# Peptides against a protein of PDB entry 6GMG, part 4

Target 1, 331 residues: chain A of PDB entry 6GMG
Amino acid sequence: DSDDRVTPPAEPLDRMPDPYRPSYGRAETVVNNYIRKWQQVYSHRDGRKQQMTEEQREWLSYGCVGVTWVNSGQYPTNRLAFASFDEDRFKNELKNGRPRSGETRAEFEGRVAKESFDEEKGFQRAREVASVMNRALENAHDESAYLDNLKKELANGNDALRNEDARSPFYSALRNTPSFKERNGGNHDPSRMKAVIYSKHFWSGQDRSSSADKRKYGDPDAFRPAPGTGLVDMSRDRNIPRSPTSPGEGFVNFDYGWFGAQTEADADKTVWTHGNHYHAPNGSLGAMHVYESKFRNWSEGYSDFDRGAYVITFIPKSWNTAPDKVKQGWP

## One batch from the design tools (peptide)

Design b1_p8_2_s1 (made by RFdiffusion4, then SolubleMPNN; from b1_p8_2, 4 letters changed)
Fold by OpenDDE base, seed 1:
Order: C-alpha cells, then structure tokens, then sequence
Structure b1_p8_2_s1 (fold): chain B 331 residues (1-331), chain A 8 residues (1-8)
C-alpha cells in the first residue's frame, strides 16, 4: 500500500556509510546508509558537502524513481528518451521464428519485439547525444548560443537530430529544466549546466483500449525509436504495469536507474544506482534498499518490463550527483 | 526482495 511510505530520517552530515553488501552481482544497502554515502560523495554544491534535505529524503523514499529524482533534482519527465531497435531482426524473427511450446502468437510477437531492442546501443546513443550537448553547453552563455552550437555540432556529425523541430523535446529540454532557471543553478547560463543520463524500464502494452493480449504480452509496435535519431515518443507512457496472465499475478509499474555523467568508456563497467521499492519500514515491503549495479545487471531488467529507454536531462555543473567516476558500493 | 516498485 502506498500509504505505508515513510520519509527516511535525517543522517548526520559526517556519518560515514556502513559497508555495502554483495547481492546478485550488485552492491546493496538500506536507504539510510545510501543517504550517508550520498552526503559524503554526491551531496556537494560548489564543492561543499550538504545534508540531504527533508524534501530530498521524501523524493528518495519513492524507491527507484526516488534515486533518479534526488540526483537529477526533478521528477523524471522522460521527454528526451533514446533506444535502439533492430527492425530487420524483428521482421526476420517474426517470419522465420516459431512460438515456443505453449506460447501464444501474441506472446511470441511481444517477446520477439522485446528481444529486438539493443540496450547497449540505446545507451551508447544517449551517451553520444549527451556528449554533443555538453560540447554545445561548454561556451554558451545564453540559450541562443547553446542552440546554435548544438545545431553546428549535429551538422558536423551529420546527425539526424539536426532536423528536429525547434519545439521538440530535444531542443526544448534545457529551457524546460527548473535548475537551469534557478539563481543557484544554471542562472540561465548553459555553460553552468551538463547533460546527464538515467534509464527507465516500463511496459509497452499500456493502451487500455488495445487488445488484452497486448496488455498481457506487450505491444510490438509501441515505444520504438525513430529511425536516425533514436528518439522514443514517451507521451503514451502512463506508468501502467503489465496486465496479469494468471490469477494472483501482479507486475510493477516501472524501474529507474541513475547513471549521471560517468566517463567510463566500457559500458559493462558503468555503475547504475536504483532502488527496489518505496520506503515502508513498518509495512509489508519493508525498508527501501538501494543498489549499485553494473550495466549488465541493470540492462537485464525484469519480466515486468519489455521496454528500456535512456533519458537525457540536465543538472548544474556545481552539483556532484553525476561525477565522472562512480565507485560501486562502500568502502 | 529485489522488485522495482514505485507509486509516483
């Protein structure tokens, strides 16, 4: 029950974390211990360590989305999302493949669509675009200069994003970021901002007017990236979980993983920070746990989800929530 | 349990 959610208490600013525990190739800890790590490592504003505020602790308490929320400074809007989909693989597998024993046609098509997404290429595309954006931000002191730099960078790379409308999420993302407008944030200066990445796992079969089979097994045509750009239209993502296939089966609504701005070139060595569920220490779910996973452990996802998206947003460079290097676990 | 679950 959502009513069991509790805001974690404040942790003393100088309290060091307890050691993380290994769990299924991840580093795991309870949310209160993550707050301690966050205060030591990620809390810095203009080089000064900060205690996690009540508001930030409340955001964090929402679980997986809370980790992304506290580190990005805003609730995820998911407007600038990227993925990679192998259309040829999808068509060939549908034509030449066969349903498994007991698998329905709709289940087969949903599975084949899920398997036709390439999480590594989707992540790489988001990193490529974030790098272009960061170059465009670097010397831009107003939004016009940023947009001019961005168009120039895209033209030099022959990137299809150069053809996006000026009102698209791609070009409007910076101006729509609250921390860009804040006096203690970007202060309307693009050069004070940097692009950061998070990922969302979700269900494709969210259309309530669609067939029951699409809601149970996925919509093979939903949430595909646009050719050339890799942009995913997330406007139909309403946080609706997969429909149960049997009585008593239930699925969760989404998962969020925070990457930030790590410079590690090897995707497999990148660290993704995420939570299991909302913090309910006195409820049936128990205390929230935070995981620091390698890309393999993150990108594997769950059966609850058949889509992954890699989303770009922006934070002030003065924030340390997205450092170039992330160390997994503690110490 | 490791089950992603949020209510936002």
Amino acid sequence: as target 1 above (331 residues)
Amino acid sequence: PFIPRSLV
Scores: peptide ipSAE 0.072, ipTM 0.804, DockQ to the pose 0.449; fails the geometry check
Fold by OpenDDE base, seed 5:
Structure b1_p8_2_s1 (fold): chain B 331 residues (1-331), chain A 8 residues (1-8)
Amino acid sequence: as target 1 above (331 residues)
Amino acid sequence: PFIPRSLV
């Protein structure tokens, strides 16, 4: 139960991390040791190391979402989400494919829909958009200048996002970021901010009014990206897990992976930071662990999920929670 | 009320 959640204790600012453990192509450590790494590498404000605050340790204690929360400075709202879906593959496989032995029609359609999402292209789209946003931020000293720059960049690239409404999550994302308004953050200056990326894995079959088959095997039509923009409507994501297909089966509600603003051009070499569960050192789940995974290990996901989205938010450039290079493990 | 992920 959430009642077993404990806030990790403070770690001395000068305490070095213990070595991470290799785990199936990932680097793994306990949450207390991640706090030590975070203080050494990611805690910097204006180049100065900071001890992780009690509030930040509490956010981190929530597990996978806690890793994204502490590094982005806000709870994930998921409003500016991107994915890639191969509609031709989906149509062709539904027409020419057949259910496997023992696979129901609903299970087949759910599987074909899941397999028609391209995680790499979804990530590439989010990186493309984040790059456009970063160019628009670079010389903008007010929100009006940022929006004008953004529209010009989109027009120059003939990007379908230029047709989005001015009130869309795309254009409102910066003004809705708390750290943009903070005196020690953006201070209402777009040029002090940068775009960052995280990913969410979740279940498509969340509609309670839908068939039991959609809740068990996925909703093939849910959470598809809009053509041209790649935007995903996340308004129907209520953190509802997959329904069990057999007695005693249970699924997790979501996973979150932090990428930040890495400049590594090869997607396969990028590092994704995520947690296993909320920190319960005295409970049945045990202590929270933090993983630093390569893109392959992240994008593979779990059977709990049939959707992935890549989300853009913003942090102050003075924060070091999203460095250009992320190294797996310690040292 | 939502329990975040459990991983390997």
Scores: peptide ipSAE 0.117, ipTM 0.844, DockQ to the pose 0.204; fails the geometry check
Fold by OpenDDE base, seed 4:
Structure b1_p8_2_s1 (fold): chain B 331 residues (1-331), chain A 8 residues (1-8)
Amino acid sequence: as target 1 above (331 residues)
Amino acid sequence: PFIPRSLV
């Protein structure tokens, strides 16, 4: 129950982290030790280390979403989401493939749809768009200049995003970012902001009016990216978990992974930071753990989820929550 | 192994 959630205590600013535990290609630690690492590495505002505030520790305590929340400075809105879906693969597998032994038709279709998403291409699309946005932010001192630069960049790349409506999440994302408006953040100056990426894993079969099979095995038609743009309509994502397929089975509502703005060109070498669950040191779930995973370990996901989206948001350049290089674990 | 995740 969310009632067992506890805000982790403050850690002294100069306290060094204990070594992370290696686990299946991940580096793992308890949330308090992540706070220590965060203060040493990611806390910097205008080049100065900061102690993680009580508010930030409270945000972090929410688990996987808390890691993205504390590093992005806002609760994830998921509005500017990208994915890659192979429509031809999907159609061909549905036509030529067969259900596995004991697999229902709905289970087969849900599985084929899940397998038709390409996490690497989805991530690459988000990185491409973030790069375009970062170029558009550069030297733009007002929102109008940013939007003009963005349109020019998209035109130069012949990107389908140039045809998006001016009210779309794509064009409205910057102005809807709280830290853009903050005096000590962007101060309404786009050139003070940078694009950052996080990922969300979630379940497609969230529609309560749909068939039970879609809720159990996925909705093959839900949360597909728009052709050409890669944009995913996230408006129907209500954090509803997969429905149990057997008695006693239960699924989790989402997972969030923080990437930020790493410049590592090899996707497999990128580091994704995520939490297991909300911090409940005195509850049944126990203490929150933080994982730093390679892309392979992140993108694998869990059976709880059949969708992955890569989301763009913005942070002030003065924040060090999204450095160019992320080192996995400690030291 | 199943890793518990955020229930928010």
Scores: peptide ipSAE 0.075, ipTM 0.805, DockQ to the pose 0.400
Fold by OpenDDE base, seed 2:
Structure b1_p8_2_s1 (fold): chain B 331 residues (1-331), chain A 8 residues (1-8)
Amino acid sequence: as target 1 above (331 residues)
Amino acid sequence: PFIPRSLV
């Protein structure tokens, strides 16, 4: 029960983090120590360190989504999501491949679909789009100027996103960002905002009207990116976990990883910040831990999930939650 | 180890 969730206590602004622990190529720490790091490194508003507020600590306490929530300033809506899917690989493996020993046809198709997603290309597409958006933001002092710049950039690149509807998540993302409208945020000035990226891992077989096999082994046709744009329709993602394949098996509903706006060109060197579970120091789950993972460790995901999406949102440039360089761990 | 993730 979520009833065991506790908001982590306030940490003094001057309190330095304890060293992170190495864990399978990741850096790991308890949530309270991440708050200390966050206050030292990411808390800055207009160049000034800030104590993590009670509200921010409450958001963080929700686990992996809480890390993205506190750094983006809003609960993830996942509307502007990108992925890459190799349709030729999928078709070829379905045609020429065979189920493994003991693998059902549905399990085989679900696995082949999962393996046909390219996490690196999906991430690269989101970075490309975020770069285009950042150029469109740079000198735009109103939403109209931003949209005009964005359309020009897309036309110059012959990008299929230029054909998206004006009400699409792509064009509406900025105006739907709370911090864009906030006086201490964007104040309706696009040039005060920047695009940022997070990732979500989730299960494809969420349709309760579908076959039990799709719920257990994945829906091979669900959450594929649109050709040319790479956009994923996330409207069917309801945070429904994978269905158990055996008695007593349970799966988790999602994972979230925060990238922000790192400029590291090598995907494998990028750092992804995520949490394990909600903070329950007195409950069965225990204290929340925060991980800073390299892209390989993040993109590997878990058996709980067969989809990854890379999502764009916006934060004020005055926030330091998405610095150009993220250092893994502490010190 | 199975790491339980955020149950909303």
Scores: peptide ipSAE 0.080, ipTM 0.809, DockQ to the pose 0.405

Design b1_p8_2_s2 (made by RFdiffusion4, then SolubleMPNN; from b1_p8_2, 5 letters changed)
Fold by OpenDDE base, seed 4:
Structure b1_p8_2_s2 (fold): chain B 331 residues (1-331), chain A 8 residues (1-8)
Amino acid sequence: as target 1 above (331 residues)
Amino acid sequence: PFIPKSLV
């Protein structure tokens, strides 16, 4: 229950963070210390540090999704999502593979589907598309110019996204971004915006009308990317967790990881910022912790999830929530 | 509605 969620208190603008703690290859800290880091490193608007507002602290208190929320400026809509799925691997493993000892057929199929997703290729696809979008945003002073540039870039790369409908989340994403319309944000000028990336881990077996086996072990056919574009239809993601397979078992609803716009070419060296749960310092869950994980530690995920998506959104270039280089931990 | 992360 989120009724015990608390907004973290304000931190003085000039307060330096305490050192982060190493945890399983991650850098970990309590949410208040992340606020201190955020104010020092990520808070800048037009080059000036900002104290994290009460509203932003309230957003952050939502956990991993709050980290993405405060850095992107909006609650994740997940509309422009990418993944990579190896259809041949999936078909071949279903045909030639066998259930493990004690594994049901449904469990086997769910596992094989999960293992047929490639997190690295999904991430690379999102980075590729974000790069195309960033080139299209450059020197585009209205949405029409941006869309024309985007179509040209896609044509030059022979990208299947060029065939998407004009109402597709791909083409509508910019105009649907609140910060694009804000006077102190994009001010309807695409050249003031940049593409950014976050990731979501979630459960495929969310359809309540489906079999119990799909809810317990995954739906092998759900949330697959379109082969040509890598686009994932996220419309059926309702933040429903995996169903228990045994009494007393419980699963998490989702996990979000913030990447932003890092320019590190080696995926394994990229830093992903995420939270454990909503902030409940006086509740059973306790204080929220923030993690800065390398891609390996992020992409491993949990048994709670059998899908990963890499989502593109936009932020104003004047924000420093998505710098080219992210340093893990503090100092 | 805004949904928080409910578990660790």
Scores: peptide ipSAE 0.346, ipTM 0.889, DockQ to the pose 0.254
Fold by OpenDDE base, seed 3:
Structure b1_p8_2_s2 (fold): chain B 331 residues (1-331), chain A 8 residues (1-8)
Amino acid sequence: as target 1 above (331 residues)
Amino acid sequence: PFIPKSLV
């Protein structure tokens, strides 16, 4: 219940962060200290540091999704999502594998499906597509020019995305980005925008009409990427958590990790910024903590989730919320 | 509606 959610207080613009706490390959800090770091490192608009606004602090208070929200400028819509699924591995493991001792058939199938996703390949696909989009944006001064450039890039790469419908999230993503239309954002100029990436972890077994076993152990057929494109239909993701398998068990609704536009080619060296929960300093959950995790620590996820997606959105190039290099922790 | 992360 989010009734005890509180907006973090303002931090002075010149206040430097306290050191982050290292923990198992992650750097951790309280949300207020992340605000200090954000103001020093990520707040820049047109080269000028900005204090995090009350609205932005309110967004941040939502937890991991708030980190993505503040840095992307919009609540995640998850429309342009990518993943990688090894269909051959899945089929082979179902055919030749056996349930573990005490594992039900449904639990086995759900586990095998989860294990058939490749987070690194999913991330690489999103980076590839974001790179194509960035090339298409570079010299485009209207949406038509952007779309024409995008189609040419896809044709040159023989990419299956060239066959997507003009109404698909892939082609409509830019025009549906609020900051693209803002005067101080893109101002309807694609060349002022850049593609950015975030990730979402979530539960596959969200269909209320499905079996209880699918809700408990996962739906092996849900949220698979389309062959060739890697696109995931996220329309059925309603932020429904995994169903309890035992009395008193509860699961988290989702996790979001912000990557932005890092240029580090080695996935294992990339930094993912995420939050533990909504900010409730006076509640049972306590203060929100922000984590800066390496890809390995991010991609491992939790037992709460059996799907990962890598999502593309856009921000103005004038924002510094997605720098080419992210340093983990402080100092 | 905007949904917060409910648990850790």
Scores: peptide ipSAE 0.347, ipTM 0.890, DockQ to the pose 0.230
Fold by OpenDDE base, seed 5:
Structure b1_p8_2_s2 (fold): chain B 331 residues (1-331), chain A 8 residues (1-8)
Amino acid sequence: as target 1 above (331 residues)
Amino acid sequence: PFIPKSLV
């Protein structure tokens, strides 16, 4: 329950951020100071700075998901998700590998499955697809033109996504984006939109009908990408955390990292923005902190999670929430 | 319903 969640107060539009603090190779600040940075750097609509609205501050107060929410303009639906899984590595390690001392078979299989995901290749796949989508958007003035361009681009690249159903999340993602339909957003013009990326970390063992071992140690078969496309079926993700292995142990429900549309080709140099927890300055959790992490620090994740996905959505090009270059910290 | 991040 987040009953102690508080909306951060408004910050003056001209208030500059205080310096961020180093934290385990990340840049860290309190949520109020992130609002100041956001207003200076990311708030621009049609080139003009905007004060973060009460609604946006309310969204932000939700924690890491709030960072993605404010920057994408919508609560994450996670429908267009990508990952990379090394099936040969998984099979070989299960066959030839051995459980660690004291490790159960279920724990071993869960660990091997987690280690068989490649976060860098998953991110690369999402960037590749986002690039194809951006080319399809560039000169398309209606959805039909966008879809025709997209199919043509995929055919030219011999991409397996060309075989997806017209009703799939892949082809329906743009039309299902609220900001695409908004007069001050896309106004139904695809050329006014751009693809953006965020990532979600979550637990695979969410099925309540499954074994207790799968809930504790992971479900090795859950949330794998489809061969060729890299698409992950996220329909079974219900934000259920890992089950405790010992009394009093608790795990986080998810983590979200915002990338946007950075053009940096080196994955290790990309910046991911995320939050620790919902904002509860008068509660046990305390004030929300915002982190700007390099890809290595983001993709490492936590023991709370055994899956990562890279999700594509869309924002208006007039928004500056997804700039080509992101600078870590302040100044 | 919108779900917050409950822990760090």
Scores: peptide ipSAE 0.348, ipTM 0.891, DockQ to the pose 0.230
Fold by OpenDDE base, seed 2:
Structure b1_p8_2_s2 (fold): chain B 331 residues (1-331), chain A 8 residues (1-8)
Amino acid sequence: as target 1 above (331 residues)
Amino acid sequence: PFIPKSLV
């Protein structure tokens, strides 16, 4: 029950974070301490530290999605999502592989599909596209100039995204970003914006009209990237968790990880910020914790999820929620 | 630990 969710209290702007704790190769802290770090490091607007507002603290209190929400400035819409899927691997494993002992055919197919996604290539594709977008933004003072630049960049790279419809999430993403339209944000000036990345983990077997096996073990055909573009149709993602395979089993609906705009070329050195659950300090779940994970620890995901997507959105360049370098933990 | 990551 979301009824136990509490908005974390305000933290003084000058309050320094307590040290983060190591946890399974991650840096971990309680949400209030993350607010302190956020105010010191990520809160800057036009170079000035800001106290996290009540609204931002409320967004953050929702857990993993709250971390992405507060840093992106909007609730994740997941419209511009990328992944990488090895179709040849999938076909080969289905043909030549065998179910494990006790594994059903549906479980085998779901597992093989999950294993046929390449998280690193999916992330790399999103970074490549974000780079193209950032070049298109750099000197564009209106949306038309941005779109023209974007089309030119895509044509120069012979990128299949050049064939996307003008109304596609790819071309419409900037105009649909609230902070682009805000006076203190982009103010309708693309050159004031930058592309940023977050990731979502979710379940493929969300179709209630599908077989029970697909809901339990995954839908091997769902949420595959389009060939050439790497775009994932996220329209069928309704935050429906995996169906229980045994009595008393329950799964989580999603996980979100914030990357932002880190320039670290080595994927394994990139830092992903995510939460465990909504903040319920007086409830059964307890206080929300925030994790800063390396890519490996993020991309491993959980058994709750068989899909990962890397999503592009935009934030104002004046925001420091997506710095070039992210330091894991504190100090 | 299995941590419920939900809006709910």
Scores: peptide ipSAE 0.049, ipTM 0.788, DockQ to the pose 0.357

